Peptides against a protein of PDB entry 8OXM. Designs and how they scored, part 100

Target 1, 371 residues: chain A of PDB entry 8OXM
Amino acid sequence: FKAEFRLAGGVNLPKIIDCVGSDGKERRQLVKGRDDLRQDAVMQQVFQMCNTLLQRNTETRKRKLTICTYKVVPLSQRSGVLEWCTGTVPIGEFLVNNEDGAHKRYRPNDFSAFQCQKKMMEVQKKSFEEKYEVFMDVCQNFQPVFRYFCMEKFLDPAIWFEKRLAYTRSVATSSIVGYILGLGDRHVQNILINEQSAELVHIDLGVAFEQGKILPTPETVPFRLTRDIVDGMGITGVEGVFRRCCEKTMEVMRNSQETLLTIVEVLLYDPLFDWTMNPLKALYLQQRPEDETELHPTLNADDQECKRNLSDIDQSFNKVAERVLMRLQEKLKGVEEGTVLSVGGQVNLLIQQAIDPKNLSRLFPGWKAWV

## One batch from the design tools (peptide; aimed at target 1 V11 H187 G366)

Design b2_p30_6_s2 (made by RFdiffusion4, then SolubleMPNN; from b2_p30_6, 20 letters changed)
Fold by OpenDDE base, seed 1:
Structure b2_p30_6_s2 (fold): chain B 371 residues (1-371), chain A 30 residues (1-30)
Amino acid sequence: as target 1 above (371 residues)
Amino acid sequence: DELEKYLKEKAEKIVKGALEKAKNAHLFSE
């Protein structure tokens, strides 16, 4: 291991460590602290299973629909080594880096990312109407720029076109699989883009099985399909390639219902896989910058008092697990809001929900729904 | 059936392997 480390951007300031392998190759490693990398490891394996299903289907195989996966080596309950996705950047870093972010470079007269965040934080406790109005003002003064990612990285027009298609396919596959697994909205720092392939890598999978809906500010979108995510697809946006790739992914997921239910059931009832949302995790995920000052490390709450009756915890856990399985079964049947939808109808509903500025305006401001 | 069994066994093996690694690593951090 080299003695030097770099901080990756994001709340947890993960340490990037360069290591030389026994093969003499330098490999960058991400060391996450405080996060349970077991959830990431498990979800990466679920993604590999989804990829296996997608590779077996002729239509999804022809479209090269895959979720990018990374190697996770959990080193403790609170630490692990991620194989750093060498040649990836967080989309948030590309878009809204304070120094040289694409919004600042291409739209210097728009609101700063900080101004947008401040405006949305000011209305966080306000009505949905007030949130919507401020979100629309932010959106007018913060125009999407993610189209420039492929234009900067791929100067050859034929390569540029292929990479934009690879991006669009990656967004579609990850959006639908993410919806099925209940990953919900994804923070812009938790979506990496590969600078060579234009494919997305989802990291920090600590919210799954729709547990984002039970956060203090519940998620209101099935997946992240914000204006910049759409802008990266180019002129067609969500139409054409994206929609068709979503439909073909959803078709494979629905046709694999029994397999997916069996996999998720095994995961939900694994006593070592903590997927449940707890109040501390919820607070951490939606912590305000103002609240960072008061969480002194003195919550060494001794693990002793949570010996509440194992029976009541088990019953509550089982009820939550059953509800997750029921909701997964509904999704895989195309049941949305009590109505059975076709694959095209379900995908259309999900796209409309994900791009609806009313839904986006209700998201936690820390997750930057205007980006 | 065989695919489901393979995927289930693979899921279980991965969960177990992730969890054994996490358990073993907790044992080395004490």
Scores: peptide ipSAE 0.030, ipTM 0.543, DockQ to the pose 0.026
OpenDDE base, seeds 2, 3, 4, 5: peptide ipSAE 0.028, 0.014, 0.015, 0.022; ipTM 0.536, 0.411, 0.373, 0.492

Design b2_p30_6_s3 (made by RFdiffusion4, then SolubleMPNN; from b2_p30_6, 21 letters changed)
Fold by OpenDDE base, seed 3:
Structure b2_p30_6_s3 (fold): chain B 371 residues (1-371), chain A 30 residues (1-30)
Amino acid sequence: as target 1 above (371 residues)
Amino acid sequence: DVEEEARKRRAEAIVRNILEKEKQAHLFSE
């Protein structure tokens, strides 16, 4: 282990540790000290299965649609070493981290990331109308720059074009797979970009099965498709390649309904897989940076056995699991808001929901919906 | 469909193998 560590950003301040393997290769490892890496490990295997489905279909295989996976090595129930994908960076680090973020470099006269966050925090407890108005002001004064990621990393125009396509395909695949699995907490520190492939790596998979909707500030978008995410696709934005890749991914997911349902069913009823949202987890995910100082590590999980009858907990759990399965089945049938949609209709609805500034303005400010 | 059942069984086997590996990881953390 090198003595130097980097912070990957995010609430958990995950430590990136450079490890020299016995093979003499340096591997970056993300040490998450507070996260249940079991959820990440489980979700990575679900992603591997989704990748297998995508590889079997000729159209998705031709498009090289894959969700990037990483190895999770749980070291303990609460700690593990993620094999940090060597050559990945959080999109937040590239875009908005430090004075050297792409927004500051390319848009020096725009609002700072701090000013944007402050403005959105000031309205956090306000009406949806006030949130929307401030969000629109922030968006006007904080223009997208993520197009420059590929331009900085890939100087050859042909390589640049291919990498932008790889990025767009990665966003599409991960967005649809993430939606099907109900993946939440897609803030800019939980999405990495590979500096060599331009593919996204989704980390911190602790909010799944739409549990983001039961957060104190509910998630209002199906996936992250914010202005910078779209800007990285180039001039076509969500149209053309992205939309088509979403549709083809959704087709494969819908055509794999029984397989996906079976996998998720087994996961939901696994007693070792704590996918449920708990109040402490909810508080942790939506904690203010200012409040971080007071969470002394001395929350001994005193098992306050709230002796809620084990039977009532189990019945409540089973009802939640059944609802998750039902909602997953609906998604895989194209049932949205009680209406059966075509793949194109469903994908269109999801895109519209994800880019809607009204939905984006309602998100927790820590999600940075303006980025 | 026999192919659907085979896909189902493969899915269940993958998940069981996850869960078993997690159980083993817990045993080394005590």
Scores: peptide ipSAE 0.008, ipTM 0.292, DockQ to the pose 0.022
OpenDDE base, seeds 1, 2, 4, 5: peptide ipSAE 0.007, 0.007, 0.007, 0.000; ipTM 0.394, 0.374, 0.343, 0.239

Design b2_p30_6_s4 (made by RFdiffusion4, then SolubleMPNN; from b2_p30_6, 14 letters changed)
Fold by OpenDDE base, seed 2:
Structure b2_p30_6_s4 (fold): chain B 371 residues (1-371), chain A 30 residues (1-30)
Amino acid sequence: as target 1 above (371 residues)
Amino acid sequence: EKEEEYIKELAEKIVEDQLKKLEEAHLFSE
């Protein structure tokens, strides 16, 4: 290990350390503190399985539809080393960095990222109507700029076009697989972009199996398809390449129903894989400035009150696991809101849900739905 | 480590076996 570390951006200020291997190769490592890296490790395995399914299908293989994976080495339940993808940046760091962010550079007369966040925090406890109105005002005064990522990184027009396609394919694959697995907490710091491939790397995979819906502010979108995410696809937006890649990914997932159900069933009943949402995790993910004062006393005391009867915990766990499996089976059958949809119909519904400003306005302000 | 490696191997094996069944089913449909 080198003695020098860099801070990565984000709430937990993860440490980037350079490690020299026994092979003499330098490897960058992200040291996460307090994050359950076991969840990330398990979800990386699920992504590798989904990639195997996508590589076997001729149409998805020809399109190079894959989810970017990284090596996770859990050191404990609360610490570990992520293989830091050298040459990745959080999309939030590129877009909304206070000094050098693309929004400030390309749209200097728009609201600052701080002004947008402040406006949405002021309405956090208000009606859905008031949240929608303020969200629309924020969106009008904070226009997307993510198209400039590929334009800055790839000066050759042919390379630029190829990388924009790679980005669009990566968004499509990760969106559909993320929806099937019920991935939540897709905020702008949990999505990295590779500066060489233009592919997305999803990190912090602790909100899975739709557990984002039971957060104090429920998640209302199936995946992140915000205005900047769409702007990175270029002039066609969600139409053409993105939609077709979503449909082909969904087709492979639906045709792999038995495989995916068996894998998820094994993982749901794995005692080492804590996928359940707990109150401390919920508080951590959706901390309000008012709640920081109350967290200090309760973290020390009541490891005792969570000793509610092991029998009631097991029964509650089993009922949640069964509901997760049933909902996964519905998704893989194309059952949405009690109706069986075609692959195209299901993908269309998911896209509409993900881009709906009513759904986006209801998200926790920390998710930054205007980005 | 050993349990995570075992779960990984088990999950890889379950995927390989089911994918072999899917390939066999497709090879009989062409």
Scores: peptide ipSAE 0.012, ipTM 0.410, DockQ to the pose 0.016
OpenDDE base, seeds 1, 3, 4, 5: peptide ipSAE 0.006, 0.011, 0.008, 0.000; ipTM 0.375, 0.357, 0.339, 0.287

Design b2_p30_7 (made by RFdiffusion4)
Pose (drawn by RFdiffusion4):
Structure b2_p30_7 (pose): chain A 334 residues (1-279, 317-371), chain P 30 residues (1-30)
Amino acid sequence: FKAEFRLAGGVNLPKIIDCVGSDGKERRQLVKGRDDLRQDAVMQQVFQMCNTLLQRNTETRKRKLTICTYKVVPLSQRSGVLEWCTGTVPIGEFLVNNEDGAHKRYRPNDFSAFQCQKKMMEVQKKSFEEKYEVFMDVCQNFQPVFRYFCMEKFLDPAIWFEKRLAYTRSVATSSIVGYILGLGDRHVQNILINEQSAELVHIDLGVAFEQGKILPTPETVPFRLTRDIVDGMGITGVEGVFRRCCEKTMEVMRNSQETLLTIVEVLLYDPLFDWTMNPFNKVAERVLMRLQEKLKGVEEGTVLSVGGQVNLLIQQAIDPKNLSRLFPGWKAWV
Amino acid sequence: EEEELEEMKEEFLEEVPEEFRAIYAERLAD
């Protein structure tokens, strides 16, 4: 074990450690004290199940739809450990870096990230109309730059297109799974982009199962489909590879709702922390019902096809009205 | 301008319940 450890930031102060194994290769681990990783363990297990189901299905096997997973080992009710992701860079560090940000490098005339943050802080005390107007003004003077990422990393057109296609597929699959699982904490620091495979990886998974509505600022989108992601998917935008991949993933999930419910039914017997406190779990049953409704496409008794559900999700995600009400720190304009 | 923005962020976090302050402090981090 290495004698030194680093802080990853945050109120809980997670610890980062390095271990040297028998082969001598250093491996980085993240011990997260005062936090419950049992929910993250369930998230990783359902991620692996979805990846296996996508691999089993011939339609998705050809499309090579995969979900990037990292091992999470719970150690107690209030602590645990997880595998650190190597070879990845934060999206916000690449895009909105103060020093060498992509938006500053490509569009110096556009508004800086500091100006947008100041405007968002000044407008949080305003009403809906002023928030919508400021958001539209910010979007008018802030063009997406993320499309140049692979352009700056993959000079060969074949490798460049391969990496762009893998990025688009991974974004579609991650967005579908996050909507199904109700993942809400999807700001720039929770998503890591690989420098080689160019596949997005979700690292935080801190809050899910429709927890953003509980937060003071509700989460009005099921997944992150901001202007930067859509521009980086290519000229075709959401139409094309993203829509088809979302439809295929939704079909696979409809076909495997039995396996998904079997995986998620680990609750109701060993409830995790933050629940059943202050004296057939209530909130566990509620989230199971919500997941079943999402999987069956019933909601309030209405039937919805896979294509219609995908179109509705795209419309909700790209709607500026929903993006205006989001948390300023979520970087909806970014 | 940077000091004013830090003060605004501190004031905002004082209004946020302690239970959720950790999540919003991460989102507001640079």

Design b2_p30_7_s1 (made by RFdiffusion4, then SolubleMPNN; from b2_p30_7, 9 letters changed)
Fold by OpenDDE base, seed 3:
Structure b2_p30_7_s1 (fold): chain B 371 residues (1-371), chain A 30 residues (1-30)
Amino acid sequence: as target 1 above (371 residues)
Amino acid sequence: EEKELQKMKEEFLSEVPEKFRGIYEEMLSD
């Protein structure tokens, strides 16, 4: 282990530790708490099933539509190491690193990432109108730069084009599958990019089944499709390859309804898989950076037995699980806001929701919707 | 092939800020 560790984003401030293996290879390891690892491990199994469905379909197989999965290696009952895909970096580290982030390098006259965050934090308790105005000002003065990721990593134009395609396909696949599973907390530290494949690796899968919508600041977007995410696709943006890959992924998901419902049903009722949002988890996810200092990791799960009657908890849990299954079934039928949409109509609605500055401006400032 | 590669180079360089264009032109010439 190197003496230095980096904090990744997420509830328990997962530590990225560089490890030299016995083979002499450096591997980045994510050290998370027990519960986060279980959630991640379960969601990786779901992603593997989704990948199997995508590989069975000729159109998605031809497009190599896959969600990148990572290996969860439990080290102990209380700690585990995610074996990071060697050569992954958080998109936030590339884009908005305080020292040498791509925004600072490519756009030195734009607002700093800190100035953007400060401006959005100042309006956090303000009206949606005030949030929108400040978000638009931030966006005007913080222009996207994620196109330069592929440009820095892939100097050969043919390789660059292939990698930009791989990136776009990865964003599309992960966005649609993430939407179907109701994956939240897609901040810039929870999305990695592979420096060799340009594929995204989604980490910190603890906010699933639309539990991000019940956060104190509810999630207003179906997935991360912010300006930098779009900029990485190149000139076509969300049009062409991205849209088509979303549609083909959604088509496979909708055609696999029974399989996906069965998988999710098993997971929702797995007593080892705590997918429910709790107030502490919500507080950790939407904590202000200034408040990070006081929450000692010593809140062992044991003591706050708020004896809410086990019966009322079970009935409330079952009603939440049923509602999640019903909403998943609606998504897989293309039911959005009580209307049945075609695959193209549903994908279009999701893209429009994800790129809408009004939705983006309402997100928690820690999500960094301007990135 | 060469025309398509050239078009991809031009598309690539069109996305590069002028301040970095020289560096990327040098990197694409090697």
Scores: peptide ipSAE 0.059, ipTM 0.679, DockQ to the pose 0.014
OpenDDE base, seeds 1, 2, 4, 5: peptide ipSAE 0.000, 0.029, 0.000, 0.020; ipTM 0.271, 0.559, 0.247, 0.448; seeds 1, 4 fail the geometry check

Design b2_p30_7_s2 (made by RFdiffusion4, then SolubleMPNN; from b2_p30_7, 9 letters changed)
Fold by OpenDDE base, seed 1:
Structure b2_p30_7_s2 (fold): chain B 371 residues (1-371), chain A 30 residues (1-30)
Amino acid sequence: as target 1 above (371 residues)
Amino acid sequence: EEEELKKMKEEYLKEIPEKFRGIYEEMLAD
């Protein structure tokens, strides 16, 4: 191990450690502290299964529809080594880095990322109407710039076009699989983009099975499809390639219903896989600047008394797991709001929900729905 | 092929801000 570590940008201060392997090769490793890497490891296995389903279908295979996976080596419940995806950058770092972010470079007269966040935090406790108005003002004065990622990285027009298509396909596949697995909105620091392939890598899979809907500020979108995410697709936006790739991914998921239900059922009842939302995790994910009271959880060891309610906790867990499975079955049948939709109808509804400024304006401001 | 490449070049240049268009025109001329 080199004694030097770099902090990757992000709330959790992930440590990039350069490790020399026994083969003499330097490997960058991301060491996440305190994050449950088991959840990431389990979700990577589910993504590998989804990739297997997508590779079996000729239409999805021809389109190279895959979710990028990474190796997770859980060392403990609270520590592990992520193989750092060498040549990836968080989309949030590219877009809204304070020093040299693409918004600052391309749109220097727009609101700063800080001004946008401040405006949205000021209305966090306000009406939905006030949130919407301020969100629209923020959006007017913070125009998308993610198109420039491919333009900066890929100077050859043919390569640029191919990489923009690879990006669009990656967003489509991850959006639909993310919806099926209930990943919800994804923080901009938890979406990495590969600087060589333009494909997305989703990290920190700590919100799954629609547990984002039970956060203090509930999720209102099925997946992250913000203005910059759309801008990276180029002039066609969500139309054409993105929509078709979503539909083809959804077709494969719906046709694989039994397999997906069986896999998710096994995972939901795995006693080693803590997918449930707890109050501490909810507070951590939606920390307000006002809530930075140092609740040092003095984990006093003496809560031996909680052994008696294991049966009620287990019954409550089983009811939540059953509800998750029922909702997954509905999604895989195309049941939305009690109506059975076609694949095209379901994908259209999900896209409209994800891009609706009313839904985006209601998201937790810390997740930067204007980016 | 050349017409399709030309069309792709024109689409690429349309997406680039006017202030950068000259730099990209040079990079695409080589």
Scores: peptide ipSAE 0.031, ipTM 0.488, DockQ to the pose 0.013
OpenDDE base, seeds 2, 3, 4, 5: peptide ipSAE 0.018, 0.021, 0.013, 0.023; ipTM 0.446, 0.513, 0.441, 0.486

Design b2_p30_7_s3 (made by RFdiffusion4, then SolubleMPNN; from b2_p30_7, 11 letters changed)
Fold by OpenDDE base, seed 4:
Structure b2_p30_7_s3 (fold): chain B 371 residues (1-371), chain A 30 residues (1-30)
Amino acid sequence: as target 1 above (371 residues)
Amino acid sequence: EKKELEEMKKKFLSEIPEKFRGIYEEMLSD
């Protein structure tokens, strides 16, 4: 181990440690000390299984549809070593870093990230109508810039085009797999982008199986498909490559129903795998120290609102697990809102839900749904 | 090849705001 460590950008300020392996190769390791790395490790195994299913199908294999995985070595429930993806950056760091963020560089006359966050926090406890109005004002004055990631990194037009396609495929695969596993919305610091491949790496998988719906501010989107996520796809946005890759991924997931149900069932009943939401985890996810330092309002989330939305935790573990399995089975059958949808219909509904400003305006402001 | 590269250059430049096109046109001319 080198004596020096670097802070990676991101919510939990993970430490990058350079390690020399027994092979004499230097490897960067990410040390997280606050996350449920066991949950991350389990989710990486599920992603590897999903990748195996995607590689067996000719249409998804031809498109190279994969969810990027990293090695997790859990040392305890709250500590472990992650294989650091060398040459990755959090999308939030690229977009909204205070000094050199792409929004500040390309849109210097737009609202600052701080102004956007402040405006949305001022309406956090207000009506959905007031949240929507302020979100639309924020969106009008904070225009997407993530297209510039590939433009900065890939100067050759042919390489740029291929990398933008790789990004779009990565977003599609991770969105659909993430929806099936109920990962929900993903904080911008928990999505890394590889600077060489333009593929996404999802980290901090502490919310799974739709447990984001029982947060004090419940999730309202099936996955993160915010304006910057879409802008990185280029001029076609969610149409064409993204939609087709979502459909082909969903087709493989639906055709693998029995396998996915069996895997998730084993995981849900593993006594060593704590996937359930708890009040401390909910507070940790929606009361971040960064939000406390920048915005000193006593977010006394009244202990009562947390208790009301977390009152579903008083359900027997078995009933929660059964509900998760039932909902997973519905997703894999294409059952949405009591209706059986085709793959194209289901993917269309999910895309519309994910990009709807009404749904985005209702998300927890700390997750920056305007980015 | 050359024609495909020109079409790719044109497509790339079309996605760049006009205020930045000059920088990218210069970078793509080298």
Scores: peptide ipSAE 0.016, ipTM 0.335, DockQ to the pose 0.013
OpenDDE base, seeds 1, 2, 3, 5: peptide ipSAE 0.000, 0.000, 0.000, 0.013; ipTM 0.267, 0.258, 0.264, 0.377

Design b2_p30_7_s4 (made by RFdiffusion4, then SolubleMPNN; from b2_p30_7, 8 letters changed)
Fold by OpenDDE base, seed 3:
Structure b2_p30_7_s4 (fold): chain B 371 residues (1-371), chain A 30 residues (1-30)
Amino acid sequence: as target 1 above (371 residues)
Amino acid sequence: EKEELEKMKEEFLKEVPEKFRGIYEEMLSD
């Protein structure tokens, strides 16, 4: 272990520790100190299964549609080593780093990331109309710059295009797979980009099965498709390659309904996989900067078991699990808002929901929907 | 293919920040 650690941004301040292996290779390791890395490990297995389904289909295989996976070595319920993909950076670190983020470098006259966050925090308790107006003002004065990631990393035009294509495919695959699994908490520190492949790596998989919708500030988007995410695709934006890759991914997911339902059913009833949202986890994910000071690490284990009768907990859990399975089945049938959609119709609805500034303006300010 | 590559080069050059134009012009001339 090197004595130096980097803080990956985010509430947990996950420590990136450089470990020299016995092979003399430096491996960056993300040490999470509070998150249940079992959730990450389980979701990585689900992603590997989705990748197997995508690789079996000729159309998705030809497009190299994969969700990037990482190795999770859980050391305990609260600690583990994420084998960090060497050469990944959080998109938030690239875009909105305090010192030399891409927004500051390419748009020096725009609002600072801090000004944007401050404006959105000031309206956090306001109406949806007031949030929307301030979000639109923030967006007007904070223009996307993520196109410059591929331009900084890939100087050869042919390589640049190939990498932009790989990025767009990665966003599409991860967005659709993430939607099917109900993956939430997709803030800019939970999405990494590989500096060599331009592929996205999704980390912190603790908000799954649409549990983000039951947060105090509910998640209103199916996946992260913010202006910078779209800007990284280049001039075509959400059209062309992205849409087609979403549709082909969704086709494979829908055609694999029985397999996906069986997998998720096993996971929902796994007693080692705590996917349910609890009030402490909800408070933790949507902590205000003001509340960071008072949550001393002494959440002692002795916070009394409110002896809710075991029977009422089990019945409530089973009903939530059944509802999650039913909603997953609906998604895999293309049932959205009580209507059966084609793959193209479903993908279009999801894209529209994800880019809608009304939905984006309602998100928790820590999600940074303007990035 | 070549015409698509030229279109991609033009789209690329339109998006390239001025600070990188020199590097990309040099690499496109080879």
Scores: peptide ipSAE 0.036, ipTM 0.576, DockQ to the pose 0.013
OpenDDE base, seeds 1, 2, 4, 5: peptide ipSAE 0.000, 0.026, 0.000, 0.031; ipTM 0.257, 0.495, 0.253, 0.522

Design b2_p30_8 (made by RFdiffusion4)
Pose (drawn by RFdiffusion4):
Structure b2_p30_8 (pose): chain A 334 residues (1-279, 317-371), chain P 30 residues (1-30)
Amino acid sequence: FKAEFRLAGGVNLPKIIDCVGSDGKERRQLVKGRDDLRQDAVMQQVFQMCNTLLQRNTETRKRKLTICTYKVVPLSQRSGVLEWCTGTVPIGEFLVNNEDGAHKRYRPNDFSAFQCQKKMMEVQKKSFEEKYEVFMDVCQNFQPVFRYFCMEKFLDPAIWFEKRLAYTRSVATSSIVGYILGLGDRHVQNILINEQSAELVHIDLGVAFEQGKILPTPETVPFRLTRDIVDGMGITGVEGVFRRCCEKTMEVMRNSQETLLTIVEVLLYDPLFDWTMNPFNKVAERVLMRLQEKLKGVEEGTVLSVGGQVNLLIQQAIDPKNLSRLFPGWKAWV
Amino acid sequence: PTEEELKAKAEELLKDESSFVYPPEEPPIF
């Protein structure tokens, strides 16, 4: 074990440690004290199950739809450890870096990130109309730059297109799985992009199962489909590879709702922390019902096809009205 | 490392921390 440890930031102050194994290769681990990783363990297990199901299905096997997973080992009710992701860079560090940000490097005439943050802080005390107007003004003077990422990393057109296609597929699959699981904490620091495979990885998973509505600022989108992601998917945007991959993933999930419910039914017997406090779990049953409704496409008794559900999700995600009400720190314009 | 080695190392690192758990928070604007 290494004698030094680093802080990753945050109120809980997670610890970062390095361990040297028998082969001598250093491996980085993240011990997260005063936090419950049992929910993250369930998220990783369902991620592995979805990846296996996508691999089993011939339609998705050819498309090579995979979910990037990292091992999470719970150690107690209030602590645990997880595998650190190597060879990845934060999206916000690449795009909106103060020093060498992509938006500053490519579009110096556009508004800086500090100006947008100041405007968002000044407008949170305003009404809906002023928030919508400021958001539209900010979007008018802030063009997406993320499309140049692979352009700056993969000079060979074949490798460049391969990496762009893998990025698009990974974004579609992650977005579908996050909508199904109700993942809401999807700001720039929770998503890491690989420098080689160019596949997005979700690292935080801190809040899910429709928790954003509980937060003071509700989460009006099921997944992150901001202008930067759409521009980086290519000229075709959401239409094309993203829609088809979303439809395939939704079909696979409809075909495997039994396995998904079997995986998620680990609750109701060993409830995790932050639940059943202050004296058939109530919120566990509620989230199971919500997941079942999402998987069956019933909701309030209405039937919805896979294509219609995908189109509705795209419309909700790219709707500026929903993006205006999001938390300013979520970086909806980014 | 095994799970037991990681648990022992986690106990050493977390000995000086309180048992209080902070609720989740939204990301900072700045």

